# Ledger of designs, part 277: peptides against a protein of PDB entry 7RZF

Target 1, 358 residues: chain A of PDB entry 7RZF
Amino acid sequence: PFQEEHLKQLYKIVPIKDIRNLYVTFPIPDLQKYYKSNPGHYLGHLIGHEGPGSLLSELKSKGWVNTLVGGQKEGARGFMFFIINVDLTEEGLLHVEDIILHMFQYIQKLRAEGPQEWVFQECKDLNAVAFRFKDKERPRGYTSKIAGILHYYPLEEVLTAEYLLEEFRPDLIEMVLDKLRPENVRVAIVSKSFEGKTDRTEEWYGTQYKQEAIPDEVIKKWQNADLNGKFKLPTKNEFIPTNFEILPLEKEATPYPALIKDTAMSKLWFKQDDKFFLPKACLNFEFFSPFAYVDPLHCNMAYLYLELLKDSLNEYAYAAELAGLSYDLQNTIYGMYLSVKGYNDKQPILLKKIIEKM
Target 2, 358 residues: chain A of PDB entry 7RZF as posed
Amino acid sequence: PFQEEHLKQLYKIVPIKDIRNLYVTFPIPDLQKYYKSNPGHYLGHLIGHEGPGSLLSELKSKGWVNTLVGGQKEGARGFMFFIINVDLTEEGLLHVEDIILHMFQYIQKLRAEGPQEWVFQELKDLNAVAFRFKDKERPRGYTSKIAGILHYYPLEEVLTAEYLLEEFRPDLIEMVLDKLRPENVRVAIVSKSFEGKTDRTEEWYGTQYKQEAIPDEVIKKWQNADLNGKFKLPTKNEFIPTNFEILPLEKEATPYPALIKDTAMSKLWFKQDDKFFLPKANLNFEFFSPFAYVDPLHSNMAYLYLELLKDSLNEYAYAAELAGLSYDLQNTIYGMYLSVKGYNDKQPILLKKIIEKM

## One batch from the design tools (peptide; made by RFdiffusion4, then SolubleMPNN)

Design b2_p25_8_s4 (from b2_p25_8, 20 letters changed)
Fold by OpenDDE base, seed 3:
Structure b2_p25_8_s4 (fold): chain B 358 residues (1-358), chain A 25 residues (1-25)
Amino acid sequence: as target 1 above (358 residues)
Amino acid sequence: REEEIRRIQEEAANAEREYRFGPDF
């Protein structure tokens, strides 16, 4: 466990791979006993959120960060970490102090808003769906995982403990949030740009690194992180499924897709699930355009259009994905392919948003 | 994405293996 002397440290690490990562780590109490409320998951959900007014949305808008992950990480027995990890752009590597300032501004926003029961309920509902419709894992991996977690959970709860939230504990959320402070930070920057600028070598892997104390002025700058008006709590996830009804197999159900609609502008094939009996569907759309691949200009325009469309959908895609919905958009030599997959209940909402952006 | 988050977390855990073995981590 880190002592005070191990806090407020900056590590500059040389990777073998050409990667640029920032790790902002906070020592936190062992939360294992609080699995029924999982306050670290609540904070990870908000800090790691990708929607409008999120930390990632702002850092992406600056061109500093590609991806962000926030959450609790196991340490050893009696302590954990909360880690915010970001994939840095080349520009972001120059703005690490300001990226961390934005992290503390977002954390300060979470303090100002306080714990939200509706966010906990959303996490509870998402996890309940994930548990109820969990895919079969490879038996060897699954049994090894279960054998490991038997050290932490009662036998009766071992299958549910990682998923089923029971208790909203605002006190525990505040307790963890109170550990996410500049005085309790460890920072590591991973970049090849530190090659030849390190003074230490790690014993096991030969990883080159440099350790530096974070200047008190920088810590103080982060301690004085004001409310950034760009940061907002997420909106409620509209994609969380609530209807899990499985329609009975039709008497005329074919083993192959049947043509159920034929028009001058559209053909529709349908196949009912006769095997899995899940409240899930796969919607696949092929759009035909004689212009999509007529010449190199139109090919590139069709490509750019889909990339821009995907980018414009990122905020919805994240919320949909949390709820077990996914989409895919691809160029074809005939036009465009769209796929929407996952729980059928909210697929019309996602499909509508995609079509409205198109 | 759990496998890709797990791959990003396994590539990040391999980068975190490279990183975890910083003597203080």
Scores: peptide ipSAE 0.006, ipTM 0.342, DockQ to the pose 0.049
Fold by OpenDDE base, seed 2:
Structure b2_p25_8_s4 (fold): chain B 358 residues (1-358), chain A 25 residues (1-25)
Amino acid sequence: as target 1 above (358 residues)
Amino acid sequence: REEEIRRIQEEAANAEREYRFGPDF
């Protein structure tokens, strides 16, 4: 376990690859025994959220961060970490102190709002869906995984323990949030910009690094993190499926797509699933326009239109993806292609939002 | 200290792997 002397440290690390990463690490208690409530997953879901008012949304709006991951990580037996990892832009590398300030502002927002049972319920429902409709894994890998996790879970729960949430434990969420403080932080910055500025080499991999104490003034700045009014809890995820009914095969079900609508403006083919029997569908739309590829100008306008459309859908894309829904938009030489895939229950909601933005 | 730098490097390499291949669940 890290002692006080190991906290409030900054590591500057030289990567082999041209990457810019920030790791903000907090020592936390071992949460393994709390797998039924999984408070680290609850916090990872919120801190790692990509929707409006999220940490990532604000950091991305500043041009400092491309991606963000938040969550618990296993350490040695009896010790865990909570890690916030971001992919830094070149500009973000200059604003690391301010990025971490925003992390503490978001954490302060989570403390001010307190634990939300509805967020836990969404995590529970998402994980239950993931468990129920889990794809078949390769037997060798699956058996090896199960053999490993038998050291952590009861035999009766070994298949469900990583997925099925049972208990809302606001006390444990608050306990973990209380560890996410500036006095308990370890920071690592990974960038080639530290080449020739390091004084140590790691023994096993030969990685060059520098270790520095974080200045007390910087720690105090983070301790005094106010509520940033841009940070908000996510809205309820409307894309979480609730209906998993599989319709019976039609008596005249064809082994191939049947033309069920033919008009001057549209053709529709339908094929019922006769193989997988999943509550999933694939909707594919091809839009034809004689203008989409008539010249380089129209081609570029059609491209820009799709990029703007995708950007305008970003707020829904993440929530849909969490719920096992995806969309794809592509330019074609004939016009545009749209696909919507995943659980059929909420596909009409996503499709409607896409069409309303078009 | 070395285990943590190793862990950060393994985390960076695993995060690159997760970024490339998705999270190993």
Scores: peptide ipSAE 0.000, ipTM 0.322, DockQ to the pose 0.056; fails the geometry check
Fold by OpenDDE base, seed 4:
Structure b2_p25_8_s4 (fold): chain B 358 residues (1-358), chain A 25 residues (1-25)
Amino acid sequence: as target 1 above (358 residues)
Amino acid sequence: REEEIRRIQEEAANAEREYRFGPDF
């Protein structure tokens, strides 16, 4: 486990690949015994959220970060880490202190709001769906994974332990959140811009790095992180499926799509699932417009329209994807293609949101 | 996204298998 001397350290690391990453790491207690409540997942879900008022949304709005991941990571037996990882822009590489300040502002927002049972319930429901409809893995990989996790979970729970949440533990959420403090931070910045500026080489991989103490004034800045009014908890995820009913196969089910509606303005084809028996559907819409590709101007306007539409849908896209729903919007030489895929229960909600933005 | 955290932690544990900085103390 990291001792106090290992905290408040900055590592500047030279990658082999041209990547820019920031890792903000916090030592946390071993949460393995609390897998039924998984407070690290709760915090990872919120810190890693991509919706309006999220940490990522604000950092993206500043042009500093492309992607953000937040969650617990296993250490050795008896300790863990909480890690916030971001993909940095070139500009973001210049604003690492400010990025980390925003992380602490978001963490402070989570402290101010306190643990939310509804957020836990959403995580529980999402994980239950993921478990219930989990795809088949390759047997060799799966067996090796299960053999590994048998060291951590009871045999009876080994298949469910990584997925099924059972207990809301606000005390454990607060306990982990109390470890996410500037005095407990380790920072790693990965960038080629540190080439020729390093003084150490890692012994196992030969990675060049520099270690520096984070200045006390910077730690104090992060300790004094205020409530940033731009940060908000996510809204309830309206896309979480609750109905998983599989309709019986029709007696005359054709192996091919049947034309069920034919009009001057629309054709509708339908095929029931006869193979997978999942509470999932694929809705595919092809829109035809003679104006979509008539000239370069109209082509570019049609492209711009879809890019603006996608941007306007971004607030729903993340929540839908978490719930196992996806959409795709593409320009075609004939017009536009829309696809909505995933659990059938909430597809009408997502489709309605798309249509309302169109 | 913990699945994406897991995938990014598996891709990052594959990339961090290349970048495991610091001894597991």
Scores: peptide ipSAE 0.016, ipTM 0.338, DockQ to the pose 0.050
Fold by OpenDDE base, seed 1:
Formats: structure tokens, sequence, C-alpha cells
Structure b2_p25_8_s4 (fold): chain B 358 residues (1-358), chain A 25 residues (1-25)
């Protein structure tokens, strides 16, 4: 476990690859015994959220961060870490202190709002869906994983313990959130820009780094993180599937797609699933336009149109993806291609939103 | 994203890539 002397430290690390990463790490208690409530997952879901009013949305809007991951990580026996990891832009590398300030502002927003039972319920529902419709893993890997986790979970729960949430524990959420403070922080910045500016070498991998104490003024700045009015809790995820009915196989079901509609303006092929029997569908649309590829100008306009369309759909993309829905939009020589995949229940909602933006 | 969510989604997305559902258009 880290002692006080290991807290409020900044590590400047030289990577082998040309990467720019920030790791903001907090020592937390061992949460393994709380797997039924999983307070670390609740906080990781919110801190790692990508929707409007999220930490990532604000950091992206400033051009400082490309991606963000939040969550618990295993430590040694009797302690864990909560880590916020971001991929930094070149500009973001210059604004690390302000990025971390925004992290603490978002954490302060979570304290001000308090634990939300509806967020826990969404996490529970998402994990239950993931468990129920989990794909078959490679038997060797799966058996080894199960054998490993038998040390942590009762035999009766070993298959469900990593997925099924049972208990809303606001007290545990607050307990973990209380550890996410500037006085408990460890910061690591990974960048090639620190080459030749390091004074230490890591013993095992030879990684060059510099360790510095974070100035007390910077710690105080983060401790005084105010409520940033740009940060909001996510909205309810409308894409979470609730209907898992599998329609019976039609008597005339063919092994190949059948043409079920033929008109001057559209052809529709349908193939019922006869193999997997999952509450999933794939909707594929090819849109034809004689103008899409007629000349370089039209080709570039069609490209720009799809990029703008994708950008306008970003607000839904993350929520859909969390719920096991995805979409893809591509330019073709004939026009455009749209694919919508995942659980069939909420596909019409996502498709409608896409078509309304088109 | 949460790291666990990301891992679950990457596993699911990799599994779904093996299952090409629908006509190749």
Amino acid sequence: as target 1 above (358 residues)
Amino acid sequence: REEEIRRIQEEAANAEREYRFGPDF
C-alpha cells in the first residue's frame, strides 16, 4: 500500500512508443467483498461517460483529450486503485493541471448530486444483458479465468459475480468517492517530450522517469475545485433493451436472404436467423444517388456530409454502444451505406434518430 | 468508458465480427 510519502507525486515517464497519456490514480480500499454493489463500477461508468456534460465531452471540446477511461484496478491484497486515464493531445500535454482540475470538478459534481439509484439500475440492467447474451469464450481461457476467480467468489456465484449487481449501496459509492481527493492523488504523465529530462530508471523494464512532488499550491487549486456548470449527469439511456423475445422461425425460412419487397425506389431482402437465436438484428441500408460519385466535387461533398452526419450523431453513439447497439456510415461509389447492429428492441429508436439527422 | 465496460464491448465486438450477419452488400 502507498504511504503518505507516495501521495501527491508526479511521475514524468518516457514511453517507447509515441504516446501521450495521463494517469490519475487514487488508492482505494479493497472493494472485492462489495462485488454485489460494485461501487467502483458505478463511479467508473459516470467518470468514464462520453455523453453530453461528461468529463470527456468537456476535455474534448477544449482539444486536450481524445479518449478517457475511468475505473477500479486491482492492486495487491487489501487495496485497489481508482484510475482515470486519458489520451492527451499535444495541447493537452501543456494543460495537465487544468485537465486534472476538471476531473476534480466532475468528482465534485458527483458529490453534489449524490448517489443515483437510477444510474445503478442502468448499470445493473446493462450487466444483466451482457451476462445473459454473453458470447462463448475460448474454453481454455474461460476455464482458467473461472478457476482464478473461485478464490474470490462462492462457487454458486462464480459465473455471475462479475456481472450481476444486486445491491444499491450509496454508502459505498460515497466511501469510494471520498478517496478521490487531491491529497490522495498520484499523477503519471507519459510522453516522449520527457526524453533527456529524467533522472531515474525503473528496475524491471528500464523505463526512464522523473518523480516530483506536486506543489502544495496545485493541490490546493484542485482541493478548491468548484462546481463547473458544464458538467451534468448523463440522461437515461433509451437504448437499453427490455424486450428479448425471439420470433419463431418461419416455415418458409430460406438459408439465404429473400427479396420481400421490390419497388422502383427500394428493394428489401430479409434473412431470419436460423443459427444463433439471439434477440439481435443487422439492418443494412444502401442509398443510391447518381450524384454521389459523378465528379470530385460531389464526391467530396458526399464525404463531408457523412462526416457532419456522424458528428451530429455522436451524442447518441455512446449511449447506443453501451446498450449493445452500433451504427456505421460509409461513403460508396453509388451513394452511402448505413448499418445498424445489435439488440433488435431499440434499433428502431437509433435508426429513427439517424434518419432524422439525415 | 469504464475499463470493464470497454473490455466487455471489445470482446463482444470481436465475437460479432466473426458472425457476419446479413447479406454482403
Scores: peptide ipSAE 0.023, ipTM 0.461, DockQ to the pose 0.037

## One batch from the design tools (peptide; made by RFdiffusion4, then SolubleMPNN)

Design b2_p26_1_s1 (from b2_p26_1, 16 letters changed)
Fold by OpenDDE base, seed 5:
Structure b2_p26_1_s1 (fold): chain B 358 residues (1-358), chain A 26 residues (1-26)
Amino acid sequence: as target 1 above (358 residues)
Amino acid sequence: LDREIREIYNAKTKVVGYEIREESIL
């Protein structure tokens, strides 16, 4: 276990690759026994959320961060870590203290709102979907994984324990949130900009680093993190599938797409799945415009239109992705291509959102 | 301490859900 002397530390690490990463790490108790409630997963879902009012959304809006991951990581025996990892921009590298302040502001927002059962239910539902439709892992890798987790779970639960949430435990969520404090923080900044500014070398890989104590004034600044009115809990994910019915194969099912509608304005081809038997669909739309590529101005306008459309859809992209839906928008020489893929149940909702933004 | 630095430096973290797991280099 980390002693007090190991807390409130800053590590400046020189990478081999040209990467800029920030790791904000908190030692937490071993939560393995609480796998049925998985409070670390709940917090990782919220802290790592990419929707409007999320930590990432705000940090992106400032130009400081590209990506964010939040979650629990296994430690040594008897403790775990909660880690917030961000990919830093060049500007973000100059604002690390303020980035971490925003992390603590978001954590403070989570404390103020308290544990939300509906968020837990969404995590449960997402995990249930992921479990039900888990791709067949390679037997050897799967067996090794199962052998590893047999040490942690009852045999009857070993296949499900990683996915199935059963118990909403607000007390455990609060307990973990109470560990996500500035006094418990370990910060690592990974950047080539620290080359020649390090004083230590890691024994096994020769990684160069510098260790510094975080100033008490900085810790106090983070301890006094106020509520930032830009942070909001996510809205309910409308894209989570609930219907997984597979329609029977039609007797006249063709091995290739059949033209099922032909009009002056549209042609529709359909192919029923005869191989995978999954509650998934691929919707592909090709839009034709005689004006799309008439001249350089129209080409540029068509490009800008799609970039703006993509940007306007970003609010749904993450929620759709979490729910196993994806969309793609591309310029074509004839106009525009749209694809919507994933679970068929909520595809009409996503398609409607796309059309409303067009 | 050195282990944590190594883990930060070398960990191909696979996000499984919202858990950060080390991808076993098998």
Scores: peptide ipSAE 0.019, ipTM 0.575, DockQ to the pose 0.257; fails the geometry check
Fold by OpenDDE base, seed 3:
Structure b2_p26_1_s1 (fold): chain B 358 residues (1-358), chain A 26 residues (1-26)
Amino acid sequence: as target 1 above (358 residues)
Amino acid sequence: LDREIREIYNAKTKVVGYEIREESIL
């Protein structure tokens, strides 16, 4: 286990690849016995959230961070880590202290709001969907994974334990959240900008790094993280499927798409799934405009329009993705292409939001 | 320390949760 001497440390690491990453790591208790409540997943879901008022949304708005991942990771025997990892912009590399301040402000917001049963229920529902429709893993990889998991779970629960949440434990959420403090932090910054500024070499990979103590003034700044009014809890995910009914195969089902609607402005083709029998659909829309590629200006405007449209949909994209929905928007020489894929139940909601932004 | 650095370097793979499986939607 990390002793006090291993806490409040900053590692400056030189990567082989041109990457800029920040790792903010907290030693936490072993949560394996609490798999039925999975408090680390609850916190990872909120800290890693990408919706409006999220940590990532604010850090992106500053131009400091591209991506954020939050969650628990296995440690050595008897402890785990909670890690917040971000992909840094060049500007973000200059603002690491302020990025971490925002992390502690968000964590403070989670303390102020307290554990939310509806968030737990959302995680439970998402995990249940993911479990029910989990793709078949490669047998060898799956067997090795299961063999590892057998050390931690009853045999009867091994297949479900990673996915099925059963117990809302606000006490355990608060316990983990209490470990997410500046006095318990380990920071690693990964950047080529540290080349020639390191004093240590890692034994196994020859990774060059420098270790520094985080100044007490910086720790105190993070300890005094106030509530940032930009941070909000996410709204309920409206895209979580609840209807998994599979419609019977139509007697006249064709192996190819059939034209089911033909109008002056639209043609609709339909093919029923005759192979997979999943409560999923793929909606593909091709939009034709004579103006989309008439000249270089219109072509560039059509490109910019789609980039702006994608950006305006980012608030929904994450929630949709969590719920097993995706969309794609592409420019075509004739106009644009839209695809909406995933569970059919909430596709109309996502499609409506896309069309309302168009 | 070396293990944590190794895990940071190897951490590309084991983000346990969100494998965005590119489901090849045929």
Scores: peptide ipSAE 0.019, ipTM 0.556, DockQ to the pose 0.201
Fold by OpenDDE base, seed 4:
Structure b2_p26_1_s1 (fold): chain B 358 residues (1-358), chain A 26 residues (1-26)
Amino acid sequence: as target 1 above (358 residues)
Amino acid sequence: LDREIREIYNAKTKVVGYEIREESIL
């Protein structure tokens, strides 16, 4: 277990690749026995959320961070880590202290709101979907993975334990949140800007680094992280599929799309899936406008319209993606193309949201 | 997210040796 001397440390690491990353790591208790509740996944879901009012949304708005990942990682025997990892911009590299302040403000928001059973239920449902429709792993990798997992889980649960949430444990969520404190933090900054400024070499990979204590004033600044009113819990994900019914093949199913509607203003083609047998659909819409490409002004207006539409839909993009839905919007020389792909159950909801923003 | 974290972290950490460092301190 990390002693106090291992906490409140800053590592400046020189990468081989030109990358800028921040790792904010917290030692946490070994939660493996609580895999059915997986409080680290719950917290990772919220901290790593990309929707409006998320940590990432705020850090992106400042131009400091491109991507954020949060969650638990296995440590050595008897402890784990909770890690928040961000991809830093050049500007973000200058604002690491403020980025971490925002992390603690978000964590403080999570403490203030308390554990939410509905969020757990969404995580459960998302994991159930992911498990049900996981791709077939390569046999060799799969066998090695299972062999490792057998040390931790009952044989009957070994295939499901990583995916299926069963128990809402607010007490464990709070326990992990109580470990996500500045006094327990380990910070690693990865940047080429530390080249020639390091004094240590890592034994295994020869990675050059410098270790520094985080100043007490900085720790205190993070300890005094207030509630930032920009941070909000995500809204309920309305796109999570619940119906996975596969309709039977029609007796006269054509191997190609059939024209099922033909009007002066629209043609509709339909093809039933005869190969994959998944509760998924692909909706493709091509909109034709004689004005879309008439002149450079109209082209730019059509482009701007689509960019504004995409921006207006950004609030749904992450929630849809998590739920296994995607959309694409493209300008064409004839107008606009829209595609909606993924689980068919909630596609009408996403499509409605798109249409309402159009 | 745990899988994504493992994949992203493993991918990023293998490049910088950060994972092994934390294991060696323990």
Scores: peptide ipSAE 0.014, ipTM 0.498, DockQ to the pose 0.060
Fold by OpenDDE base, seed 1:
Structure b2_p26_1_s1 (fold): chain B 358 residues (1-358), chain A 26 residues (1-26)
Amino acid sequence: as target 1 above (358 residues)
Amino acid sequence: LDREIREIYNAKTKVVGYEIREESIL
């Protein structure tokens, strides 16, 4: 376990690759016994959220961060880590203190709002979907994984323990959230910009690094993190599938797409799945416009239109992705292409939102 | 500490939705 002397430390690490990463790490208790409630997953879901009012959305809006991941990680015996990892821009590398301030502001927002049962229920539902429709793992890898898991879970739960949430434990969420404090922080910055500025070498891999104590003034700045009004809890994810009914194969089902509608304005081709039998669909739309590629002006206007459309849909992109939905929008020489893929249940909702923005 | 540095250095953080999947590069 880390002693007090190991807390409030800053590590400047030189990578071999040209990467810029920030790791904000908090020692936490061993949460393995709480797998049924998984408070670290709850916090990771919120801290790692990418929707409007998220930590990532604010950090992206400033041009400081590209990606963010939050969650628990295994430590040594009797403790874990909670880690917030971000991919830094060149500008973000200069604003690490302010990035971490925003992390603590978001954490403070989570404290102020308290544990939300509806968020837990969404995590539960998403995990249930992921479990039910998980891809077939490689048998050898899966067997080895199960053998490892048997050390932690009852035999009857081994197949489900990683996915199934059963118990909403607000007390445990608050307990973990109470460990996410500046006095309990370890910071690592990974950048080539530290080359020639390090004084230590890691024994096993020869990684060059510098260790510094975080100044007390910086710790105090983070301890006094206020509520930033830009941070909001996510809205309910409307794209989470609830209906998994598989329609029976039609008697007239063909091995190829059949033309089921032919009009002056549209042709519709349909192919029922006869192989996978999943509650998934692929909707593909090709829109034709005689003006899409007439001249360079119209081509640029069509491009700009599509970029604006994509931007207007960003608010739904993450929620759709979490729910196993995706969309793609592309310019074509004849107009545009739209694809909507994933679980069929909520595809009409996503499609409606796309069409309303068009 | 050295383990943490190694894990940080070797962590391919694949952003897979919720889980820090450390794909160990090793």
Scores: peptide ipSAE 0.017, ipTM 0.572, DockQ to the pose 0.307

